# Ledger of designs, part 67: peptides against a protein of PDB entry 5JNO

Target 1, 112 residues: chain A of PDB entry 5JNO
Amino acid sequence: MVAKFQPPPEYQLTAAELKQIVDQSLSGGDLACRLLVQLFPELFSDVDFSRGCSACGFAAKRKLESLHLQLIRNYVEVYYPSVKDTAVWQAECLPQLNDFFSRFWAQREMED

## One batch from the design tools (peptide; made by RFdiffusion4, then SolubleMPNN)

Design b1_p21_1_s2 (from b1_p21_1, 9 letters changed)
Fold by OpenDDE base, seed 3:
Structure b1_p21_1_s2 (fold): chain B 112 residues (1-112), chain A 21 residues (1-21)
Amino acid sequence: as target 1 above (112 residues)
Amino acid sequence: SLEEAKERALAVLEEMQQEAA
């Protein structure tokens, strides 16, 4: 038997919270991207903001780590069980996540 | 702020969706 992945407490969404995000989503890939924004907004914080924040004091890492992706996938599976298949996850969700994240920072780099 | 970052991120996502539609 395989142990169930448990998200850290700070990333535990209620059914109502997840449903709210799902209701705004057009697809599994879109849901994944929206979850990325909602769960890890720090990944989208500007360097200037991070540097100017004396309270947080931490610079955000601009990369999607395996833990981020696994946590997102767990929630996507609730409404799109097909992503339990790794091939489906890699075809439908991962490319959209990567494209979205890359595009975001590419735009920010042009504005700086 | 984090909220502003979220809004900008979602705006990018919506732009991508419009292009794909």
Scores: peptide ipSAE 0.718, ipTM 0.953, DockQ to the pose 0.857
Fold by OpenDDE base, seed 4:
Structure b1_p21_1_s2 (fold): chain B 112 residues (1-112), chain A 21 residues (1-21)
Amino acid sequence: as target 1 above (112 residues)
Amino acid sequence: SLEEAKERALAVLEEMQQEAA
């Protein structure tokens, strides 16, 4: 059987923390985006992070990697179990994540 | 800072939500 995915300590959210983010979220897709910001703020910074993940290693600069998405999906599933279906995840969450992330950096590039 | 980055990110998210509404 497939081992349960366990996030590194730096990416672990308590039930209370997750609930707070959920309470601020309008949808599963919105929740995903908010989780992206909360879990991986370094992806929104021009400064390279030196803090390596003991389990997942270094993330690509300014890129949403599969590991990021997997962590986010795991938390989203808690309140939106339908995203366990890959088709739902790809229809409801991934487009919003990609659009959000792309828009952010597009704006930043225009400011430079 | 990372906090400032988070704030900017959330601002972008809010803008997108308003446009979609």
Scores: peptide ipSAE 0.716, ipTM 0.953, DockQ to the pose 0.877
Fold by OpenDDE base, seed 1:
Structure b1_p21_1_s2 (fold): chain B 112 residues (1-112), chain A 21 residues (1-21)
Amino acid sequence: as target 1 above (112 residues)
Amino acid sequence: SLEEAKERALAVLEEMQQEAA
């Protein structure tokens, strides 16, 4: 038996916090994207601010990893139980997340 | 800052939503 996933403390949302994000969301895919921004803002910055150094020149990691996606899916599942089905998750949420994330960085690179 | 990054990200998301609507 696989143990239930427990998010790290820094990524634990209260019911009120999650509800606020849900109220702003238009769909499960949109909710996933909003959760990506709220939970992992460091993925949208040029530097890794979590290291506490803006001058060290360390480049932020710009990729979505399995842990990011798993955590987002767990929260989306609360209000969109259909994403428990992997096929639904891969059809409705993953493409939205990837398109959003890719578009963000493509746009940023064009601005440079 | 991280807050500024979040705001930029949300702006991109909203643009995508408008295009899809």
Scores: peptide ipSAE 0.717, ipTM 0.953, DockQ to the pose 0.890
Fold by OpenDDE base, seed 2:
Structure b1_p21_1_s2 (fold): chain B 112 residues (1-112), chain A 21 residues (1-21)
Amino acid sequence: as target 1 above (112 residues)
Amino acid sequence: SLEEAKERALAVLEEMQQEAA
């Protein structure tokens, strides 16, 4: 048996919170993008946490990592079980996540 | 702020949705 993935407490959404995001979503891919924004808003910020936190020195990177994607997929599966199929996840969600994230920062870089 | 970042991100997402429609 494989243990169910449990997100860290800081990324644990209640059923009501997840439902609210789902109600705003047009598709599984859109849901994935909205979850990205809600769970990891720091990925869309210019704030360098190392400047604000001398204790931890943590700095957010402008990249989507496997743990981000895994967590998002777990939530998407609740309402779009088809993404349990890796091919569906790679066709419907991953491209939208990457395009969304890349477009965001491309626009920001053009403004700089 | 993080809230402002979220708003900007969602705005980009909505723009993408409009272009795809």
Scores: peptide ipSAE 0.718, ipTM 0.953, DockQ to the pose 0.888

Design b1_p21_1_s3 (from b1_p21_1, 11 letters changed)
Fold by OpenDDE base, seed 3:
Structure b1_p21_1_s3 (fold): chain B 112 residues (1-112), chain A 21 residues (1-21)
Amino acid sequence: as target 1 above (112 residues)
Amino acid sequence: SLAEARKRALEVLDEMLAEQA
């Protein structure tokens, strides 16, 4: 038996919160992107936490890590069970996430 | 701010979705 992945407490969404995001989503890929924004807004922030907070010493990294993706996938599966299939996840959600994330920072680079 | 970051991110997402439609 494979143990169910449990998100960290700070990334635990209620059913109502998840439903709100789902209601705004047009597809599993769209839902994944919206979850990315909702759960990890720091990945889209230009705030330098390491410079702004010398006491905490935390630095935001601009990359999608496996833990981020796994957590997002867990929520997507609730409404799109087909993404339990890795092939579906890699075809429908991962490309959308990567394209979205890359597009965001590409635009930011042009503005700077 | 994080709120502004979310707003900007969602704007990019909406643009991406519009192009795919």
Scores: peptide ipSAE 0.717, ipTM 0.954, DockQ to the pose 0.878
Fold by OpenDDE base, seed 1:
Structure b1_p21_1_s3 (fold): chain B 112 residues (1-112), chain A 21 residues (1-21)
Amino acid sequence: as target 1 above (112 residues)
Amino acid sequence: SLAEARKRALEVLDEMLAEQA
């Protein structure tokens, strides 16, 4: 038996916080993207501000990892239970997440 | 800052969603 996933404390959303994001979302894919921004803002910055040093020259990691996706999916399932089906998750949410994330960094690179 | 990064990210998201509508 696989234990139920427990998000790390820094990624624990209250019901009110999650509801606020849901109210701003138009679909499960949209919700997934908004959760990505809310939970992992460091993925959208040029430096890893979580290290507390903006001058150390450390480059932020710019990739979506399995842990990020798993955590997002857990929250999306609360309001869109259909994503419990892996096929639905891969068809409705993953493409939106990847397109959004890629679009963001492609745009930033063009601005440089 | 992280706040500014979040703001920029949401702007990109809104643009993407508008194109899909």
Scores: peptide ipSAE 0.716, ipTM 0.954, DockQ to the pose 0.882
Fold by OpenDDE base, seed 4:
Structure b1_p21_1_s3 (fold): chain B 112 residues (1-112), chain A 21 residues (1-21)
Amino acid sequence: as target 1 above (112 residues)
Amino acid sequence: SLAEARKRALEVLDEMLAEQA
């Protein structure tokens, strides 16, 4: 039996917090992107995030790691259970996340 | 700051969503 994934305290959202983000979201993909910003602001900054999650502190800088995506997916599943299907996750959420993240840093690179 | 980073990120997101609409 696979152990239930439990996010570190730094990445735990209450039901109210999650609902607030959901209320601002237009789709599962949008929700995923907003969760990315909410949970991992360090991925959008030049600031080192080593002080963050004890398990995530060594994640690649400015890269969406498997652990990041897993955490996001877990929350998205609460309101969009269809993303439990990997095909749906890969079709509806991952492209949005990757596009958003790449777009952000591409823009930042142009500003530097 | 992280707060500023979040703000910029959300702005980019809104722009992306607007293009998809």
Scores: peptide ipSAE 0.714, ipTM 0.954, DockQ to the pose 0.891
Fold by OpenDDE base, seed 2:
Structure b1_p21_1_s3 (fold): chain B 112 residues (1-112), chain A 21 residues (1-21)
Amino acid sequence: as target 1 above (112 residues)
Amino acid sequence: SLAEARKRALEVLDEMLAEQA
């Protein structure tokens, strides 16, 4: 038996918060990208997270990790249950997330 | 700031979506 993924308190969205993001989204892939921005803004910042949080000391990384993707998928499933199918997730959401994230940092690196 | 980062990120997202339309 696989336990249900439980988001840490910092990444627990209310129904209202999730609905707001959904209302702004045009597709499951779009929703996934918007969730990425909402939940993990530090992935889009040059600021070291540890400087903003003396308690946790967590270092910001420019990488989409499995835990990020798992959490996002969990929320996307609420409104797009088809992503429970791994093939759908890999076809509709993962490419969008990767393209979006790569495009963002590609632009930033060109400006440096 | 994180707010600015979010803004820039969403701008990139909107551009990406516009290209797909």
Scores: peptide ipSAE 0.717, ipTM 0.954, DockQ to the pose 0.874

Design b1_p21_1_s4 (from b1_p21_1, 11 letters changed)
Fold by OpenDDE base, seed 1:
Structure b1_p21_1_s4 (fold): chain B 112 residues (1-112), chain A 21 residues (1-21)
Amino acid sequence: as target 1 above (112 residues)
Amino acid sequence: SLEEAKQRALEVLDEMQAERA
């Protein structure tokens, strides 16, 4: 038995907020990408958190982690219940998320 | 700013989705 996933308070969307994002989305994969932007805008920022602490040597990583993906999937399932199937999630949403995220930073790299 | 980053991200997304359509 897998417990119901509960987002941390800082990532809890209201029904109205989620609906707004859904209304802007063209598909489940598109919705996933839009949720990525809205929930985790820091992943698209040039802000280097390691700059604030040179002593600890911590470097912020620009990558999609399992927690990010779990949160996104949780919301996508509300309107696209088919993504409850892992095969569907991996075929329809994950590739688009990865392509989008990679494309974003690839473009930023070229601009530097 | 974060808002500017979000906007840039959404622009990239729109371009990507346009290619898929």
Scores: peptide ipSAE 0.727, ipTM 0.956, DockQ to the pose 0.850
Fold by OpenDDE base, seed 2:
Structure b1_p21_1_s4 (fold): chain B 112 residues (1-112), chain A 21 residues (1-21)
Amino acid sequence: as target 1 above (112 residues)
Amino acid sequence: SLEEAKQRALEVLDEMQAERA
């Protein structure tokens, strides 16, 4: 059997929290983007991620990783079950996530 | 701060969604 994906405690949203985000969302793709901001705000900041790990010395890259996407997809699926279909996820949500994330950092790079 | 980053991100998102509408 395949184990059900469980997010780490720090990324576990309550029903009320998720509903609030959904109420602000215009679509499944929009919901995905809003979840990205709420769950992983560190991806939008210049915080030094290496501060807490002197042993590895690696800083987090400005990249959407598979675990980020999977976690977001699981929450989106609650209100948009169609994203369980990979084709729908790739057509409706992934392009918006990538576009949003890229646009954000493109703007920040112009300001620096 | 993280809160400021979140706010900036949401502003970008709103702009993006406005273009899609």
Scores: peptide ipSAE 0.727, ipTM 0.956, DockQ to the pose 0.870
Fold by OpenDDE base, seed 3:
Structure b1_p21_1_s4 (fold): chain B 112 residues (1-112), chain A 21 residues (1-21)
Amino acid sequence: as target 1 above (112 residues)
Amino acid sequence: SLEEAKQRALEVLDEMQAERA
């Protein structure tokens, strides 16, 4: 048996919190994008955690990592079981996530 | 702020979804 992926405590959503996001979502891909914003808002901020955390000095990169995507997918699967199929995940959710993230920062770069 | 960043992100998302509709 393969162990079920368990999200870190800081990224654990209650059923009510997840339902609220789902109710705002138009599709599985849209849900994925909304989860990205809610779970990892730091990816959309110019604020570097290195300024807020003098102890760790860790600088976050503007990159969607495998762990980000895996965590989002796990939540999407709750209401859209079809994304358990990798082909569906890659066709319906990943492109929207990448497009959304890229569009966000492209707009910010134009404003700078 | 972080909340402002979230709001800006959601606005971009809404614009993107409007194009898909």
Scores: peptide ipSAE 0.726, ipTM 0.956, DockQ to the pose 0.873
Fold by OpenDDE base, seed 4:
Structure b1_p21_1_s4 (fold): chain B 112 residues (1-112), chain A 21 residues (1-21)
Amino acid sequence: as target 1 above (112 residues)
Amino acid sequence: SLEEAKQRALEVLDEMQAERA
């Protein structure tokens, strides 16, 4: 049996917390991006998050890794079940996540 | 700070979504 993906305690959202983010979201892709910010704010700062989450281990900074994407997808699926289809996830959410993340750091690099 | 980073991120997101609309 494959163990159910369990997010670290720091990344567990209650139904109310998730709904609040959903209410602010315009689409599944937008929801994914907002979840990225709320769950992994360390990816948007220079802070070292390896200490903040023991379960994260030595994750690379400023990089969207499989663990991040999997966790986000799990939450998005609650309100957008269609993203259970990998093709939908790759067409609707992943491009927006990558564009958003890349745009953010591109702007930051220009400001430095 | 972390909160400032979050706010900047959300601003970038809002700008991006505005372009998509």
Scores: peptide ipSAE 0.724, ipTM 0.956, DockQ to the pose 0.875

Design b1_p21_2_s1 (from b1_p21_2, 13 letters changed)
Fold by OpenDDE base, seed 5:
Structure b1_p21_2_s1 (fold): chain B 112 residues (1-112), chain A 21 residues (1-21)
Amino acid sequence: as target 1 above (112 residues)
Amino acid sequence: SRAAEEEAAFQALIEELREME
């Protein structure tokens, strides 16, 4: 059996925290990107804290995993219920998330 | 259980947000 998806305790936002992020957001896609930055700052760090294979850890750090996307979608749905439709999620949020994340790292690599 | 507590916390968040809107 598959348990119902829910945020891990370290990613459980308060109403005030989520409201603040929403108030700063212009759209569902923008909200998704802001949630990405706020919830997972470790994805935007050059520092590898992983133990073991440095190459594996580094590669993993720069990937958007299913858990990240599911968490973001759960919060976005609160204010943009249309993203419950997978087609809307894939058209409005996923492209913006991927674009933002890719552009961030492209810029960082260019600065080095 | 931990899972039940986390679910309750998330649902509480949703209800709180509705009241704030």
Scores: peptide ipSAE 0.146, ipTM 0.708, DockQ to the pose 0.022
Fold by OpenDDE base, seed 3:
Structure b1_p21_2_s1 (fold): chain B 112 residues (1-112), chain A 21 residues (1-21)
Amino acid sequence: as target 1 above (112 residues)
Amino acid sequence: SRAAEEEAAFQALIEELREME
């Protein structure tokens, strides 16, 4: 039996924290990008960083991995239930997440 | 267990968000 997905303690947001991010968001895709920055600042740093999850064994890398995306989706669907539909998630949120993350690192490469 | 406590905390978050709506 597979246990229900649960965020590690370091990625657990309070209701107030999530509400604050939602209030600043213009759409589900925008919310997803803001959650990406808030939850995983290590993905945007030049410092080598690896964070293991005691519960799931995940190790953070400088790429968007399935666990990152699942965590973001779990929070987004609280205010945008439509993303429970995989087609909506793939059309609205995933492209924005990928574009935002890719543009960030592309800009960093141009500054070198 | 810790896992059960974490799940309960996450569910409590969802309930709190509903109350804020």
Scores: peptide ipSAE 0.126, ipTM 0.691, DockQ to the pose 0.021
Fold by OpenDDE base, seed 4:
Structure b1_p21_2_s1 (fold): chain B 112 residues (1-112), chain A 21 residues (1-21)
Amino acid sequence: as target 1 above (112 residues)
Amino acid sequence: SRAAEEEAAFQALIEELREME
């Protein structure tokens, strides 16, 4: 039996925390982007763990993975149940997430 | 189990959010 996706403890928002993010959001896509920043600040870090950590050999990943997207979608779904529809999720949230994330790193690369 | 506890916590969150609206 396939278990339902559950957020890891470190990514379990409280109701108050989620509500605050929602209150600051203008749309489902905007909410998704805000959740991205709040839940996964490590994706926006300039620290290169692959280069900096000789001991563990950990490679920093600067990409949106399925786990990130699933977690964000779960929270967005609370206030925007329409994103349960994959077509809506792909039209309203994924493009905004990708654009936001890509723009962030594109700007950082230009500054280097 | 841990999985059951995490599921319960998530469901509780959803319930709480609904009550706040």
Scores: peptide ipSAE 0.146, ipTM 0.707, DockQ to the pose 0.022
Fold by OpenDDE base, seed 1:
Structure b1_p21_2_s1 (fold): chain B 112 residues (1-112), chain A 21 residues (1-21)
Amino acid sequence: as target 1 above (112 residues)
Amino acid sequence: SRAAEEEAAFQALIEELREME
């Protein structure tokens, strides 16, 4: 069986926090992007946090992983149930996430 | 047990939010 999704406690939003983000969002795709920034600010940082904690073995990488995407999807589907359909998720949210993330780092590279 | 508790808390949150709408 596929392992049940278990979000890390660090990335759990309260009801109030999630509602606030939703209220600021224009669409499911927009919500996904806002969640990305809110939940995972470390993905947008130039600082390597892994060096600060050799004991925990944590390494921050600048890429979207399945855990990130799954967590975002779980939150998005609360207000946009249609994303439970994989086809909808892939059409409406994933492209927005990827474009946003890619553009961010592409822009940062150009500024250096 | 810790992992189970965290998962339960997350699922409870999601259900709560869905019920509010």
Scores: peptide ipSAE 0.148, ipTM 0.714, DockQ to the pose 0.022; fails the geometry check

Design b1_p21_2_s2 (from b1_p21_2, 14 letters changed)
Fold by OpenDDE base, seed 4:
Structure b1_p21_2_s2 (fold): chain B 112 residues (1-112), chain A 21 residues (1-21)
Amino acid sequence: as target 1 above (112 residues)
Amino acid sequence: SMAEQEEAAFEALIQEQLEME
């Protein structure tokens, strides 16, 4: 048996929390973007861990990774089962996620 | 809060996108 994907505790949403986000969403893609903001605030932070820790040398990466996308998709599927189809996920959600994330950081970069 | 700022940024971007359509 394949174990179901279980999000880490910090990314676990209750039904009520998810419903609140869904109620504010206009589409699956919109929901995905809202989940991105709510689940992963660290991706929108100006905190530079590499600068903050000269000793460790770890660089914070501001990029959407497989784990982020999988977690978002899992929650989107609850209310938009069609995104179980990879083609739908790639057409409806991924472009919106990428556009939103890219625009966010593009604007922030210009403001610096 | 940071969360509120991020949400505001999201809403602003969505609104901008809608206005461009």
Scores: peptide ipSAE 0.069, ipTM 0.695, DockQ to the pose 0.088
Fold by OpenDDE base, seed 2:
Structure b1_p21_2_s2 (fold): chain B 112 residues (1-112), chain A 21 residues (1-21)
Amino acid sequence: as target 1 above (112 residues)
Amino acid sequence: SMAEQEEAAFEALIQEQLEME
């Protein structure tokens, strides 16, 4: 039996917060992208945390990881249960997440 | 090419997600 995935406290959305994001979303893929921005603003920041925090040594990583994707999928499933099917998740959400994230940083690179 | 790199990144995300299931 696979243990039920629980988000870390810092990534726990209330029903009201999630509803607000859903109300702004046009599809499961769109919802996924909006959740990406809302849950993980650190992935979109130019702040060098390793420079800003001399004590913790934390370096911000601008990479989508398994934990990010799983957290997003858990919330998307609440209103778009079809993404419980891995094929649907891969076809509808993952491409949009990847395109959105890559385009964001590609634009930032061109501003140099 | 950049397109190939993007495709590779996409495939990596797919594979990484599947490993969690």
Scores: peptide ipSAE 0.064, ipTM 0.651, DockQ to the pose 0.035
Fold by OpenDDE base, seed 1:
Structure b1_p21_2_s2 (fold): chain B 112 residues (1-112), chain A 21 residues (1-21)
Amino acid sequence: as target 1 above (112 residues)
Amino acid sequence: SMAEQEEAAFEALIQEQLEME
């Protein structure tokens, strides 16, 4: 049996913290985007890690991964149970998350 | 503050997405 998914401690929100975000949200998709910003501010960082280590060739990648999406979905489900249906999650939340994230970085690129 | 400016920018992007739906 697969154990129940639990977020890592750094991504654990209290009921009060989650409620505050929900109170600012107008929809499940809106809530998902707000959770993205609150849970994973590192995905929006302008820090260039490749500049610090030219020898290792490491470059920070900024993309939404399965773990990020699963964590967001777990919290969205608390107030929008319909996203437990994968089809609803894919139609209502994933496109909005992708658009928000892509637009953020596209805007940053134009400002450079 | 810088934190407040960043939050406002994020909220603006979210609102733009909502208006397009």
Scores: peptide ipSAE 0.067, ipTM 0.691, DockQ to the pose 0.129
Fold by OpenDDE base, seed 3:
Structure b1_p21_2_s2 (fold): chain B 112 residues (1-112), chain A 21 residues (1-21)
Amino acid sequence: as target 1 above (112 residues)
Amino acid sequence: SMAEQEEAAFEALIQEQLEME
Protein backbone atom coordinates (compact mmCIF):
# COMPACT_ATOMS: atom_id res chain seq x y z
CA MET B 1 0.00 0.00 0.00
CA VAL B 2 1.41 3.35 -1.09
CA ALA B 3 0.68 6.24 1.24
CA LYS B 4 -1.14 9.18 -0.29
CA PHE B 5 1.22 12.03 -1.06
CA GLN B 6 0.13 15.30 0.50
CA PRO B 7 1.50 18.47 -1.08
CA PRO B 8 2.66 21.39 1.03
CA PRO B 9 -0.02 24.07 1.42
CA GLU B 10 1.72 26.44 -1.00
CA TYR B 11 1.43 23.80 -3.74
CA GLN B 12 -2.19 22.83 -3.18
CA LEU B 13 -4.39 23.46 -6.21
CA THR B 14 -8.16 23.66 -6.10
CA ALA B 15 -10.23 21.61 -8.52
CA ALA B 16 -11.09 24.79 -10.41
CA GLU B 17 -7.45 25.85 -10.73
CA LEU B 18 -6.44 22.41 -11.95
CA LYS B 19 -9.30 22.27 -14.45
CA GLN B 20 -8.26 25.61 -15.90
CA ILE B 21 -4.76 24.29 -16.53
CA VAL B 22 -6.12 21.03 -17.97
CA ASP B 23 -8.39 22.92 -20.37
CA GLN B 24 -5.29 24.55 -21.84
CA SER B 25 -3.34 21.30 -22.08
CA LEU B 26 -3.06 19.05 -25.13
CA SER B 27 -1.55 15.99 -23.42
CA GLY B 28 -0.28 14.64 -20.13
CA GLY B 29 3.20 15.89 -20.92
CA ASP B 30 1.90 19.31 -21.84
CA LEU B 31 -0.12 19.41 -18.63
CA ALA B 32 2.98 18.45 -16.65
CA CYS B 33 4.94 21.38 -18.09
CA ARG B 34 2.13 23.83 -17.40
CA LEU B 35 1.90 22.55 -13.83
CA LEU B 36 5.64 23.03 -13.45
CA VAL B 37 5.30 26.71 -14.35
CA GLN B 38 2.24 27.28 -12.17
CA LEU B 39 3.39 25.39 -9.08
CA PHE B 40 7.06 26.32 -9.00
CA PRO B 41 7.65 29.79 -10.46
CA GLU B 42 10.70 30.09 -8.18
CA LEU B 43 12.50 27.56 -10.39
CA PHE B 44 12.33 30.02 -13.28
CA SER B 45 13.79 33.05 -11.54
CA ASP B 46 17.24 34.29 -10.59
CA VAL B 47 15.72 35.32 -7.27
CA ASP B 48 14.67 32.79 -4.65
CA PHE B 49 11.13 34.00 -4.02
CA SER B 50 10.53 31.11 -1.63
CA ARG B 51 12.75 32.85 0.89
CA GLY B 52 10.54 35.92 0.75
CA CYS B 53 13.43 38.23 -0.05
CA SER B 54 13.57 39.99 -3.40
CA ALA B 55 16.52 42.06 -2.24
CA CYS B 56 18.74 39.42 -0.61
CA GLY B 57 20.12 38.26 -3.95
CA PHE B 58 19.81 34.54 -3.23
CA ALA B 59 19.56 32.56 -6.44
CA ALA B 60 16.84 29.97 -6.83
CA LYS B 61 17.87 26.36 -7.21
CA ARG B 62 17.68 25.43 -10.87
CA LYS B 63 17.00 21.75 -10.39
CA LEU B 64 13.92 19.57 -10.66
CA GLU B 65 13.83 17.51 -7.50
CA SER B 66 11.89 14.33 -6.76
CA LEU B 67 9.39 16.24 -4.65
CA HIS B 68 8.59 18.60 -7.54
CA LEU B 69 8.10 15.69 -9.91
CA GLN B 70 5.92 13.75 -7.49
CA LEU B 71 3.65 16.75 -6.97
CA ILE B 72 3.25 17.27 -10.70
CA ARG B 73 2.58 13.58 -11.27
CA ASN B 74 -0.15 13.53 -8.63
CA TYR B 75 -2.06 16.27 -10.43
CA VAL B 76 -1.48 14.82 -13.90
CA GLU B 77 -2.88 11.48 -12.72
CA VAL B 78 -6.25 13.11 -12.02
CA TYR B 79 -6.92 13.63 -15.73
CA TYR B 80 -4.41 11.21 -17.24
CA PRO B 81 -4.58 8.10 -15.06
CA SER B 82 -2.26 6.24 -17.42
CA VAL B 83 0.71 8.05 -15.85
CA LYS B 84 0.17 5.92 -12.75
CA ASP B 85 2.18 3.46 -14.79
CA THR B 86 5.81 4.40 -14.22
CA ALA B 87 6.74 3.48 -17.77
CA VAL B 88 4.14 5.90 -19.14
CA TRP B 89 5.25 8.65 -16.75
CA GLN B 90 8.88 8.17 -17.80
CA ALA B 91 8.05 8.12 -21.50
CA GLU B 92 5.38 10.82 -21.79
CA CYS B 93 5.98 13.34 -18.99
CA LEU B 94 9.54 13.24 -17.64
CA PRO B 95 11.25 13.88 -20.99
CA GLN B 96 9.00 16.85 -21.72
CA LEU B 97 9.55 18.30 -18.25
CA ASN B 98 13.29 17.93 -18.53
CA ASP B 99 13.45 19.36 -22.04
CA PHE B 100 11.24 22.32 -21.19
CA PHE B 101 13.15 23.16 -18.02
CA SER B 102 16.56 22.71 -19.61
CA ARG B 103 15.67 24.76 -22.69
CA PHE B 104 14.43 27.62 -20.54
CA TRP B 105 17.66 27.94 -18.61
CA ALA B 106 19.82 27.34 -21.65
CA GLN B 107 18.08 30.26 -23.34
CA ARG B 108 18.53 32.47 -20.27
CA GLU B 109 22.24 31.69 -20.17
CA MET B 110 22.61 32.79 -23.77
CA GLU B 111 20.88 36.08 -22.99
CA ASP B 112 23.21 36.85 -20.07
CA SER A 1 5.86 25.24 -36.11
CA MET A 2 3.40 24.04 -33.49
CA ALA A 3 6.29 23.10 -31.22
CA GLU A 4 7.76 26.58 -31.50
CA GLN A 5 4.40 28.16 -30.75
CA GLU A 6 3.98 25.96 -27.71
CA GLU A 7 7.42 26.84 -26.40
CA ALA A 8 6.72 30.53 -26.91
CA ALA A 9 3.48 30.14 -24.98
CA PHE A 10 5.32 28.51 -22.08
CA GLU A 11 7.87 31.28 -22.03
CA ALA A 12 5.11 33.87 -22.03
CA LEU A 13 3.44 32.14 -19.08
CA ILE A 14 6.70 32.14 -17.16
CA GLN A 15 7.32 35.80 -17.86
CA GLU A 16 3.78 36.73 -16.88
CA GLN A 17 4.14 34.89 -13.58
CA LEU A 18 7.43 36.59 -12.77
CA GLU A 19 5.99 40.02 -13.51
CA MET A 20 3.08 39.43 -11.15
CA GLU A 21 5.41 38.63 -8.26
Scores: peptide ipSAE 0.048, ipTM 0.670, DockQ to the pose 0.318

Design b1_p21_2_s3 (from b1_p21_2, 14 letters changed)
Fold by OpenDDE base, seed 4:
Structure b1_p21_2_s3 (fold): chain B 112 residues (1-112), chain A 21 residues (1-21)
Amino acid sequence: as target 1 above (112 residues)
Amino acid sequence: SAAEREEQAFEALIQAQLESL
């Protein structure tokens, strides 16, 4: 039996917190984008992670990782069970997530 | 703040998306 996925504590939302976000959302895709901002503010940081860490050599990329997407999907599924279907997730949520994220950074790049 | 900028950017992008439908 596969254990149920449990988000790390820093990405744990209460039912009330999730409901608040849902109440502000117009669709599953919109909910996904709002969850992206709420769960992963570090992805929108002005820090250039690509420069790497001088001490550890780690270089982060500003991209949506599979773990980010999985966490978002887990919460979206609570109110939009249809996204359990990968085809629905890829049609309704992923394009909006990628579009929002890419446009955000495109705008920021022009402002710098 | 960073959070405010994120929220503003989100709302602006969502609004633009909705208007383009």
Scores: peptide ipSAE 0.145, ipTM 0.772, DockQ to the pose 0.086
Fold by OpenDDE base, seed 5:
Structure b1_p21_2_s3 (fold): chain B 112 residues (1-112), chain A 21 residues (1-21)
Amino acid sequence: as target 1 above (112 residues)
Amino acid sequence: SAAEREEQAFEALIQAQLESL
């Protein structure tokens, strides 16, 4: 029996919140992108926090890290169990996440 | 809010993708 993933409190979505995002989603890949925005708004900030926290040494980077991807995948699995298969995750969700993230910043770059 | 701006940007990108099909 597979244990249910329990995300850290700061990344916890209620059932209602997750359902709302799912209702707006057209696919597992689309859901993944929407979760990216909801869970990690700091990745889309114009503010550079790389020098912002001397106390913790935190450097904000515009990169999708393993933890980001794993958290998103865990939520996507709730409504799209097929992404438990790594091949499905890599074919349907991961490319869309990377493309969306890149396109977001490309768009912002053109607006500046 | 920042979240709202990001959501709006997301929706714009989704719409652009749909139009490119």
Scores: peptide ipSAE 0.145, ipTM 0.774, DockQ to the pose 0.087
Fold by OpenDDE base, seed 3:
Structure b1_p21_2_s3 (fold): chain B 112 residues (1-112), chain A 21 residues (1-21)
Amino acid sequence: as target 1 above (112 residues)
Amino acid sequence: SAAEREEQAFEALIQAQLESL
């Protein structure tokens, strides 16, 4: 049996929170992008916390890792079961996530 | 507020992404 993916506690959404995000979403890809922002605000922060930060103990990384993507996909699947198909996930959600994330940082780079 | 400005920026980015599809 394949082990069920368990999200880290800090990234768990209640049914009510998820429904609120879904109600604002126009598609599975749109939902994925909204989940990215809601679940991982640290990926969009300009505040660089080094590993040596004694106050927070957090090192921010500005990249989408498999853990982030899997967590987002798990929530998207609740309302868009078609993304259980890897081909659909790769065609409908992943490109939108990557483009959204890349555009964000590209825009920030231009502002600096 | 700063939080509101950030939220508006995110929404703008999301809309731009949707329009590019």
Scores: peptide ipSAE 0.141, ipTM 0.762, DockQ to the pose 0.129
Fold by OpenDDE base, seed 1:
Structure b1_p21_2_s3 (fold): chain B 112 residues (1-112), chain A 21 residues (1-21)
Amino acid sequence: as target 1 above (112 residues)
Amino acid sequence: SAAEREEQAFEALIQAQLESL
């Protein structure tokens, strides 16, 4: 039996915190993007503390990983139960998350 | 503040993403 997913403590939102984000959201995809920013601000930082090379100064590539996506989906599911269906998640939320994240870094690269 | 400016930038990007749907 697979245990029910429990977010790590650093990514645990209270009901009130989640409600606030939901109230600002226009759709499930919008909610997903807002959760991405709120839960993982480190993914939008110019400094990579986890995988940066101290010797050469090279920063690891920023990417959305399975854990990030799973955490976001768990919260979106609370108010948009339809995303429990993988097909719905892949059609309605994943493309918006990827586009949002890619646009952010594309813009940053153009500003350099 | 810097934090507020960053939040506004994120909001603008989110809105642009929504309008492109």
Scores: peptide ipSAE 0.142, ipTM 0.763, DockQ to the pose 0.129

